# Ledger of designs, part 18: peptides against a protein of PDB entry 2AZE

Target 1, 148 residues: chain A of PDB entry 2AZE
Amino acid sequence: AQECQNLEVERQRRLERIKQKQSQLQELILQQIAFKNLVQRNRHAEQQASRPPPPNSVIHLPFIIVNTSKKTVIDCSISNDKFEYLFNFDNTFEIHDDIEVLKRMGMACGLESGSCSAEDLKMARSLVPKALEPYVTEMAQGTVGGVF
Target 2, 101 residues: chain B of PDB entry 2AZE
Amino acid sequence: GRLEGLTQDLRQLQESEQQLDHLMNICTTQLRLLSEDTDSQRLAYVTCQDLRSIADPAEQMVMVIKAPPETQLQAVDSSENFQISLKSKQGPIDVFLCPEE

## One batch from the design tools (peptide; made by RFdiffusion4, then SolubleMPNN)

Design b1_p30_8_s2
Fold by OpenDDE base, seed 4:
Structure b1_p30_8_s2 (fold): chain B 148 residues (1-148), chain C 101 residues (1-101), chain A 30 residues (1-30)
Amino acid sequence: as target 1 above (148 residues)
Amino acid sequence: as target 2 above (101 residues)
Amino acid sequence: STKIYKGILKSGLFAKLEGLELPLILKKPP
């Protein structure tokens, strides 16, 4: 019946919306875990060193990185006020954001790829509020999609 | 029947979405708290060693860009040119390499 | 052909470029 058809359309609509929200939530969780884990790591490191790192040796969030072959020739033009930059590369380059850097560093505990060890999962759980722990577990198991 | 099944599905999906919204609110709140915590912000950094671990400076040049919000980034991939353009509206852009480089 | 990628940096704990999905990996032309 037409009524059933309408409901099926609505069902699909809601499923897609849920999927989008799941993706957003997962990213937010990863951000939280990565950030807290980074802070924790650095706090511990500074405590062990009994001093903060030299100012020029650290890069504070937020940042973006551009990487290319060391052999790549880069031409850079900068405006006087440093409001504008133009880089010309003679070869390909990559652009990465800071969260990706943290993920590659393992700050997200491998949760981003569902490749968590037991210890990784324990760490991940410890870095989120209790209400988020079940979802972290689901992410680690790769079963989030099966929940809805 | 079919109608009853669909109705039940929609109710379940509604509950699921509400749960997601709740979890997202919790997560957003946590992130906001982190953004407001001075100590966390002070400790929110990576080192050149960290960058070396993901992109070896012996083989790769790593450029760091720190720019204010609303900065426009444009990348061009063509047979003729590979370009990155940065245009800030709110302040100067800082681009640098690790001091060791 | 020429590919143009545009993003606007948004506020937040992390760097986010609206309109540009990262990572951006440029590949060598054939």
Scores: peptide ipSAE 0.631, ipTM 0.926, DockQ to the pose 0.847
Fold by OpenDDE base, seed 1:
Structure b1_p30_8_s2 (fold): chain B 148 residues (1-148), chain C 101 residues (1-101), chain A 30 residues (1-30)
Amino acid sequence: as target 1 above (148 residues)
Amino acid sequence: as target 2 above (101 residues)
Amino acid sequence: STKIYKGILKSGLFAKLEGLELPLILKKPP
């Protein structure tokens, strides 16, 4: 019946929405873990050094990264007020966000790829509220994706 | 019947989504708390050494961009011209390289 | 052909460009 067909469409819509939210939650969890892990690392480092690092030696979040070959020629135009920048490259470049940088640094404990050691998983779990721990475990095992 | 079964499925999916929303709320709350913690914000940084660890400084140039919200970034991929344009609405944009570069 | 990517930087703990999925890795034609 038409009613059943409508409900089947709705069912599919909800399944897709849930899947999208699962992806969003995973990213949020990774952000939380990466951020807390970064802060923890830096706190420990500063304690050992007994002083903060030089201001010009650190980059605070948020930021984005543009990388290219050192051989790439870059022409840059900047407005007087620095509101506008224009970069021209004679070769390809890459743009990465800060969360990706943190992931590559291992701040997400390898959870982003589901490649966590036992110690990594322990760290990851310790950086989230108890309610999120099961989901972290599922991410580490690569079993996220089902409906619960 | 079929209708009853579908109705039950939808109810179960609703419960699942609600649980998911709850977890997301917990997570976003934690992130908000982090954003409001001044000490955490002070410690939320990477070093040039960190950047070098992910990009070979011998081969790659790494440019850091710090811009205010609502800044527009446009990238052009053309055989004729590879381009990045930044346009801020709120304030100045800071672009820099690590001192070692 | 020319590809144009546009993103708007959004507020948050991390940098996010709405409308532009990162990482953006340009591929040079062979």
Scores: peptide ipSAE 0.642, ipTM 0.925, DockQ to the pose 0.827
Fold by OpenDDE base, seed 3:
Structure b1_p30_8_s2 (fold): chain B 148 residues (1-148), chain C 101 residues (1-101), chain A 30 residues (1-30)
Amino acid sequence: as target 1 above (148 residues)
Amino acid sequence: as target 2 above (101 residues)
Amino acid sequence: STKIYKGILKSGLFAKLEGLELPLILKKPP
């Protein structure tokens, strides 16, 4: 019947929406873990050094990075007010955001790829509210994807 | 019957989505708290050493871009040109290399 | 062939470019 067909369409729509939200939640969790882990690392480092790092030696979030071969020739033009930049490269380049940098640094404890050691998982769990711990565990096991 | 089964499935999916929304709200709240915490913001940084650890410093150069919100980034990929254009509306843009490079 | 990518930086805890998914990895044409 037409009614059943309509409900089946709705079912599929909801399943897709849930899937999208699962992806969003996972990213939010990774952001939280990575950020808190970064802060903890830096706090500990500054305590051990008994001083903050030199101002020009650190890069605060948020930021974007561009990387290319050291052999790449780059021409740069900058407006007087520094509102506009133009870079010309003679070869390909890559653009990455800060959260990706943190992930590569291990700040997300390998959770982004489901490659967590027992210690990594323990750290990850400690950096989220209790309500999120089960989800973190599932992410580490690669079992997230089903509808609960 | 089929109708009853589908109806039940939709109710269960609704409940699942609500649970998911709840977890997302928790995460969003935590991130807001972090953004509002002065000490956390002070400590939210990476070093040039960190950047070197993710890109082979012997082979790659890394530029850092710090720009205000609403800045437009345009990248061009063609056989004749590889280009990045930055245009801000709210203030100056900072682009720099790590001093060690 | 020319590919143009455009993104608008949005405010937030982390950097995000609306309209441009990162990472962007450019490739030379064959």
Scores: peptide ipSAE 0.636, ipTM 0.926, DockQ to the pose 0.841
Fold by OpenDDE base, seed 2:
Structure b1_p30_8_s2 (fold): chain B 148 residues (1-148), chain C 101 residues (1-101), chain A 30 residues (1-30)
Amino acid sequence: as target 1 above (148 residues)
Amino acid sequence: as target 2 above (101 residues)
Amino acid sequence: STKIYKGILKSGLFAKLEGLELPLILKKPP
C-alpha cells in the first residue's frame, strides 16, 4: 500500500516534468521555425532588391521592444557611458521580446496558436529536421501534451 | 495488480521522457547551428515596417532596446509612476526609435 | 501597490529575460 502510494507520487512527478519539457520543446521548435523563416524571407527580399537594406533600417536579433501610447510622456536619463538608462512613463507600457515580434509577424506560421493553414503547416514542416515533423503536426492540431 | 500497473506506467513515462529529451537535443542542436552560421545571423533582422505591423506607430510609440548579456531590466508598475531601468555590466546599451518616428 | 519586475538578459539567438516573463503588459487597475 505504501509502496503503491510512493509510486503514484513518483508518477505525478514524472508527468509534471514531462509537461514542462513539452512546453520547452514547443518553444524551441517555434524559435527554430521563426528564425529560419525570417532568414529565408530576408534572403529572398535582398535577392529581389539586389542589395542588402541600409544598416540603419534594420534591427538584428536579439532585441526587446517597449511600446506605449504616443501620448505617453517619457522622461529618459542616460549615464555618460550608456550603461544605465532610466525611463519614467506617465502611463502604462508594454515590453515584448523579439520572438514575440516574429510570432506576430507570422514567422512561426501560426503554429504557436494552432492556427496553421495547410500552406503554413507545409512551411513549418519544411523548416525542421525530419524527426521533429511529427511534433510540428501535433502542435498544429493542438494535440500536444500527451504521452509519447 | 495495482503495483504492477503503476510500475508499468512509470516505465512508459520513462520511455516518453527519453523520447522527449531526444527531440529536445535535436532542436537545440539546430539552434546552435543557426547561431554559428554567419550568413543566418546577418539575415536575422526585422525592419521598421515589421514593427509597424506589430505596434502601429500611428497609435503607439515603439522603442527598441539592444543590450549586452547580463543587462538588468527592471520595470516598476505603480500608481504613482511607471518606470523602466536598464543596467548593463558588459557594455553600452542602445535604445532607439525607428527612423520614421 | 507597487509591482516590481526584474529580469536579467541572457545570451542566445533571441532575447531572454530570466526572471521576467514577456510580454509584460502593464494595466491600470479598473
Scores: peptide ipSAE 0.645, ipTM 0.926, DockQ to the pose 0.812

Design b1_p30_8_s3
Fold by OpenDDE base, seed 1:
Structure b1_p30_8_s3 (fold): chain B 148 residues (1-148), chain C 101 residues (1-101), chain A 30 residues (1-30)
Amino acid sequence: as target 1 above (148 residues)
Amino acid sequence: as target 2 above (101 residues)
Amino acid sequence: STKVYVGTIKAGLFAKLEGLELPLILKKKP
């Protein structure tokens, strides 16, 4: 019947939406873990050094990274008010966001790829509220994707 | 019957989504708290050493872009031209290299 | 051919681009 068909369409819509939200939640969890872990690392480092790092030696979040060969020739045009930039490269480049940088630094404890040691997983769990711990565990095991 | 089964499935999916929403709310709350914590913000940084660990400075140069929200980034991949354009709506953009580069 | 990627920096703790999935790694074609 038409009603059943409508409900089946709705079912599929909801399943897809849930899948999207699962992905979003995973990313949010990784952001939380990475951020807290970064802050913890830096706090400890500054305590050990008994001083903060030189201001020009650090990059605060948020940021974007562009990398290319050191041999790449870059032409840069900047507006007077610095609202507009134009970079021309004579070779290819890469663009990375800050969360990716943190992930590569291990700040997400390898959770992003499901490559967590027992110690990594312990750290990851310690950086989220209790309600999120089961989900962190599922992420580490690669068992995320089901419906509650 | 079929209708009852589908109806029940939808109710179950609704409950599942509500649970997800709850978890997401918890997570976003934590992120908001972090954004509001001055000490956390002060400590939310990477070093040039960190960046060097990601991109070998012997082979790569690293450009750092700090731009306000709503800034548009456009990248063009062409055999004739490789370019990045940045257009901000809210303020100036800062682009720099690590000092040791 | 020419590929154009456009993203908008979102507000938040991280510099997430909306409309452009990162990392963007350009590949030079021979």
Scores: peptide ipSAE 0.627, ipTM 0.924, DockQ to the pose 0.844
Fold by OpenDDE base, seed 5:
Structure b1_p30_8_s3 (fold): chain B 148 residues (1-148), chain C 101 residues (1-101), chain A 30 residues (1-30)
Amino acid sequence: as target 1 above (148 residues)
Amino acid sequence: as target 2 above (101 residues)
Amino acid sequence: STKVYVGTIKAGLFAKLEGLELPLILKKKP
């Protein structure tokens, strides 16, 4: 029936929207965990050293990194006010964002790939509000994707 | 029947989406709080050692870009040209190699 | 051929680019 068909179309629309929001939520959770874990790591390190690191020895968020072969020749032009940069490479390069760096550092506790150890999962849960803990558990188990 | 089943399904999906929205709001609120916390911002950093663990400077050159929001990044992949352009609207862009390099 | 990627840095805790999904890994065509 036409009525049932209309409802099925609506159902599909809602399912797709939910799926998109699930993906967004997962990324937000990973950002929260990675950020808090990074801060916690550095806080502990500074406490042990009894001082902060030299200011020019650290890179604060946010940042982007570009990597290329050490043999790559790079030409750079910069505007006087440093509002504009132009880089020319004689070979390929890669661009990565800071969240990816943190993930590779293990700051997201392996949750991004669902490869958490028991200790990693414990850490991840401790870095989110109570309401988000069940979702973190689902992410770790790879069971995200269902409907609540 | 089929109609009743679909109707019930839509109601359940609505509830699920509302729950999802709630969780997202909680998460975004936490991120906002972090962005407003001075101590957290002070401690939100990586080291060159961290970057070396991601890309070995012995083989790879790592360039760091710190640019304000609304900065446009354009990358060109061509057989003749490999290019990155940065255009800021809000302030100067800082580009540097890892300080330990 | 030429491929152009354009992204705009968004405000936030992390350097997210709107319009450009990272990582961007260029490959030289043989």
Scores: peptide ipSAE 0.631, ipTM 0.925, DockQ to the pose 0.863
Fold by OpenDDE base, seed 2:
Structure b1_p30_8_s3 (fold): chain B 148 residues (1-148), chain C 101 residues (1-101), chain A 30 residues (1-30)
Amino acid sequence: as target 1 above (148 residues)
Amino acid sequence: as target 2 above (101 residues)
Amino acid sequence: STKVYVGTIKAGLFAKLEGLELPLILKKKP
């Protein structure tokens, strides 16, 4: 009886761990797809333009975005060595990371929401190793979440 | 019996987790390869146009933060104070707006 | 009341913040 109870606790622990790993794997896959897709896009664009973009016109990963209304008043104080920044806003703001930006750009092919067209899915599959393709398919179909 | 059933379930869960670990290792390896590829890193950028497509500067001001690892970001949400604090440990922080702004 | 969010940037291909779930969207409460 006690042994069975211990095993049931262990079972629950393992299920929770698996769930967490599934979430992590999905995010890693999205990162891989988004990154590779971004690189391909930019490579093609530079080839078409026959030159790289102006250095000050691009933002390299990694980065964080803060956005607020254009009417928001922002006061900023910066330390002399630029190790510390303090921003005061008179209104609300939003903070987004770079991977979210890429997702909104469509770099993850809509896989993050399971909204892939046939072409999007084809692209997504082409950007991952063969071993990950079945998982990408499951993500697109919204069937991820169960235990293997 | 109950014990046998639970034991079998745990074995199956172990196999499932091993499969997940394997896939995660593959994915992590790919990401490491990307981080080591100089050409990929050179091409890993977005443009101000990209940012405009996400947060239109006509309505929203967009601030970009480039900070080294281990930088702490603190945000305060209060009716009396809305604040962002950045504290770096490794080096200077760069904050800027898109040039067209 | 005041809500404080704290995150730490971690090394990687992307800007990952440990301790702070993004996106962070602040909303004024009526």
Scores: peptide ipSAE 0.629, ipTM 0.924, DockQ to the pose 0.843
Fold by OpenDDE base, seed 3:
Structure b1_p30_8_s3 (fold): chain B 148 residues (1-148), chain C 101 residues (1-101), chain A 30 residues (1-30)
Amino acid sequence: as target 1 above (148 residues)
Amino acid sequence: as target 2 above (101 residues)
Amino acid sequence: STKVYVGTIKAGLFAKLEGLELPLILKKKP
């Protein structure tokens, strides 16, 4: 009886761990797709323009963004060596990471929400190794969650 | 029996986790390769237009933070004030707005 | 009431914060 109880506890522990790893894998896949898609987009754009963009017109990864109302008053204090910043806002703000920005740009092909067209899915599959393609398909269909 | 059934379940879960780990290793390998590819890094950028597309440019200001690893970000949500503090250990922090803003 | 969020930027392709889940959306209390 005690042995069976111990195994049941272990079973639940493993199921939970697998669930967590599934989430991690999905995020890793989205990162890969978003990054490669971004690179591909920019490569194509530069080819069409026959020149790279001006240096001050682009923001390279990695980055974080803070957005707030244009009406928000911001006080900023910066150390001499620029190692420390202090911002005071008179209203609320939002902080977003770069991967979220890419997702909102459509770089993850809508896979993050399972809202991808046939063309989006085709693009997503083309940006990952063959071994990951079945998982991408499952993500698009919303069928990820079971133990395989 | 119950014991045999549980034992079999655990074996199957172990195999499933191993398959999952394998896929994760493949993915992390790809990400490492991207991080080491100079051409990819050169092309890994967004534009101010991209940022404006995700935040209503008529209503929102977008500030970009580029900071080295190990930089601490502290945000304070208080009825008295809202605050962001950045503290870097490895080098200077760059904060800027898109020029057209 | 005051809420303090602390995160540390991790090395990687993307700007991931350890200790703080993004997006962080602050809401002003009425």
Scores: peptide ipSAE 0.625, ipTM 0.924, DockQ to the pose 0.861

Design b1_p30_8_s4
Fold by OpenDDE base, seed 4:
Structure b1_p30_8_s4 (fold): chain B 148 residues (1-148), chain C 101 residues (1-101), chain A 30 residues (1-30)
Amino acid sequence: as target 1 above (148 residues)
Amino acid sequence: as target 2 above (101 residues)
Amino acid sequence: STKVYTGVLKSGLFAKLEGLPLPLILKKKP
């Protein structure tokens, strides 16, 4: 019947929207965990050192990184006001954002890849509000969306 | 029947979406609070050692870009040219290399 | 062929390049 067909279309529409929101939520959770974990790490490190690190030794969020072989020749032109940069590379390069850096550092506790140890999962859970803990668990297990 | 089943599915999906929206609101609130916390912002940094752990300076050069919002980044991948261009509208861009040691 | 990737940095807790998928990894053709 036409009514059933309409409802099936709506069902698919909702499923897709939910899938998108799940992806967004997962990223938000990872950001929260990574950020809080980074802050905690640095707080602890500064306490142990009894001082903050030298200002020129740290890079505050937000940032982007570009990496390439150290053998890559880079030509750079910069406008006088530093509003414009142009880099020419004689070889390939990579661009990464700060959240990716944090993930690679383990700040997201391996949750981004579902590779959490028990300790990692415990840490991840501790860095989110209680309401988000079940979802963190699902992310770690790779079972997000299983009930849909 | 089929209609009843679909209706049931839609109700369940609606509830699921509402739950997701709620969780997302919680997350965005937390992130907002973090962005407003001065101490957190002060401690929100990585070190050159961190970057070295990801990209060994012995083999890789790491360039850090600090740019204001609305900065455009354009990357060109060509056999003739590999290029990155940065264009800011709101202020100067800071680019520096992570020292090897 | 030439591939052009364009992103715009958005404000936020983390750097977000809208319009440019990251990580961007360029590879040489064999």
Scores: peptide ipSAE 0.631, ipTM 0.926, DockQ to the pose 0.836
Fold by OpenDDE base, seed 2:
Structure b1_p30_8_s4 (fold): chain B 148 residues (1-148), chain C 101 residues (1-101), chain A 30 residues (1-30)
Amino acid sequence: as target 1 above (148 residues)
Amino acid sequence: as target 2 above (101 residues)
Amino acid sequence: STKVYTGVLKSGLFAKLEGLPLPLILKKKP
């Protein structure tokens, strides 16, 4: 009886670990797709323009953004060496990371929400190694979550 | 028996986890290759137009933060104030707005 | 009531604020 109980505990632990790894894998796939898609977009754009964009017009990864109402009053204090910043807002704000920005830009092809068009799914599949294609398909169909 | 069933379940779960690990290794390898590719890094950028597309500049102000690793960000949500604190250990922090703002 | 969120930026292809839930969306409480 005790042995069975020990194995049941282990079973539950493994199930939870698998669930966590599934989530991590999905995020890694989205990162790969978003990154490659972004690079592809920019390469094409620069070719069409026959020149790279002005240096001050682009923001390289990695970055984070803070957004708030245009009416929000922000007070900022900066240390002399720029190692420390303090911002005071008179209203609420949002913080987003760069991968979230890319997702909202459509760089992950809508895969993050399982709302891919046929063209989006084709693009997503083309941006991952062959071994990952079945998982991409499952993500698009919303069928990810079960144990293999 | 119960013991036999549990033992079999654990073996199956082990195989499932191994499959996941394999896929994750493939994915992390690809990401590592991207991080090592100079041309990819050069092209890994967004524009102010991109930011405007996801945050309406007519209604929202967007501030960009570029900081070195190990920088601490602290956000405070209170009834009296809203605050963001940045503390870097490895170098200066760059905070800016898009030129159009 | 005051809520404090603390994250540490980690290196990588993308920005990762370990310990801080993202996206962080503050809402004004009534």
Scores: peptide ipSAE 0.632, ipTM 0.925, DockQ to the pose 0.845
Fold by OpenDDE base, seed 1:
Structure b1_p30_8_s4 (fold): chain B 148 residues (1-148), chain C 101 residues (1-101), chain A 30 residues (1-30)
Amino acid sequence: as target 1 above (148 residues)
Amino acid sequence: as target 2 above (101 residues)
Amino acid sequence: STKVYTGVLKSGLFAKLEGLPLPLILKKKP
């Protein structure tokens, strides 16, 4: 009886762990797709332009962005060595990471929201190893979550 | 019996987790390869135009933060103050706006 | 009330703020 109870607890633990790993895998897949898609886009663009973009016109990964109303007053204090920054805002702000930016740019092909066209899904599948393609398909269909 | 059933369930879950781990390993390997590819890293960028596409400069100001690993970011949400603090341990922090802003 | 969010930037292909869920969207209380 006690052994059965212990196993039931373990079962629940494993189920939760699997669920967490599924979430992690989905994020990793999105990162891979977004990154490769971004690189592909930029490579093509540079080839067409026959030159790289101006250095000050691009932001390389990784980065974080803070956005707020252009009317927001921001006071900034910076240490001499630039190791410390302090920003004071008179209004609310948002913080986003680079992967979110890429997702919003469509670099993840809408897979993050399950909003993939046939072409988007084709692109997404092409950017991952074959072993991951079935999972990408499940993500697009919104059928991820079951224990296989 | 009950014990046998639970034992079998755990074995099945173990197999499922192993399959999941395998897929994760494949994915992390790909990401590592990308991190090691110089050309990919060179091309891993967004433009100010990209940022403007997701944050309309007519309404929003976008500040970009480039900081080394282990940098601490603290955000404070208070009726008294809205604040962001950055503290780096590894090197200088670069904060900038897109030139067209 | 005051809410404080703290994250530590981790290395990787993408930026990761460990301890701070993103996006962080502050809401101004009326």
Scores: peptide ipSAE 0.636, ipTM 0.925, DockQ to the pose 0.853
Fold by OpenDDE base, seed 5:
Structure b1_p30_8_s4 (fold): chain B 148 residues (1-148), chain C 101 residues (1-101), chain A 30 residues (1-30)
Amino acid sequence: as target 1 above (148 residues)
Amino acid sequence: as target 2 above (101 residues)
Amino acid sequence: STKVYTGVLKSGLFAKLEGLPLPLILKKKP
């Protein structure tokens, strides 16, 4: 009985660890897809335009976004060397990272929410190594929850 | 019996975790390769138009933060204060509004 | 009451704020 109990504890430990790794892998896959898709989009756009966009018209990864109402009053204090910033807002704000921006742009092909069209799924699969394609398919179907 | 079943489960879980680790290694390797590819880095950008597509510029102000690694960001949510503090260790921080704003 | 969120940017392809959950959405409490 005690032996079985010990093994059950170990089983649960392993299951939880696997679950955590699955979550991490999913995020890594989304990052890979989003990044490659973004690069591909921009490459194609620049080829069509026959030149890159003006340097100050683009925001390179990595970056963070802070958004608030345009009515929000913001007081900003900056150190002389620009190593320190202090922003005071008279209202609430939001902070988003760049991967979130890319997801909202559709760069992850809707895979993050399991809402991929057939074309989206095809794109997603094309942006990962062959070994990861089955997992991408599972993500799109919402069947990743199982232990393989 | 019960013991044999549990033992078998543990073996299967071990194999599953090993496969998972392998997939993660493949993925992290791909990300590292992307980080080392100069052309990919050059093309890894969004535009103000992209930002406008996800946030209504008529209603929202969007501020972009470019900071070096190890920069500390502290956000304060209080009835008295709403605050963001940035402290860099490795270089200057660049904060700007979308150039089209 | 005051809630403080602290994150540290880590190196990588994307911006990663270790210790700070993102997205961070502050809501004004009634």
Scores: peptide ipSAE 0.637, ipTM 0.926, DockQ to the pose 0.848

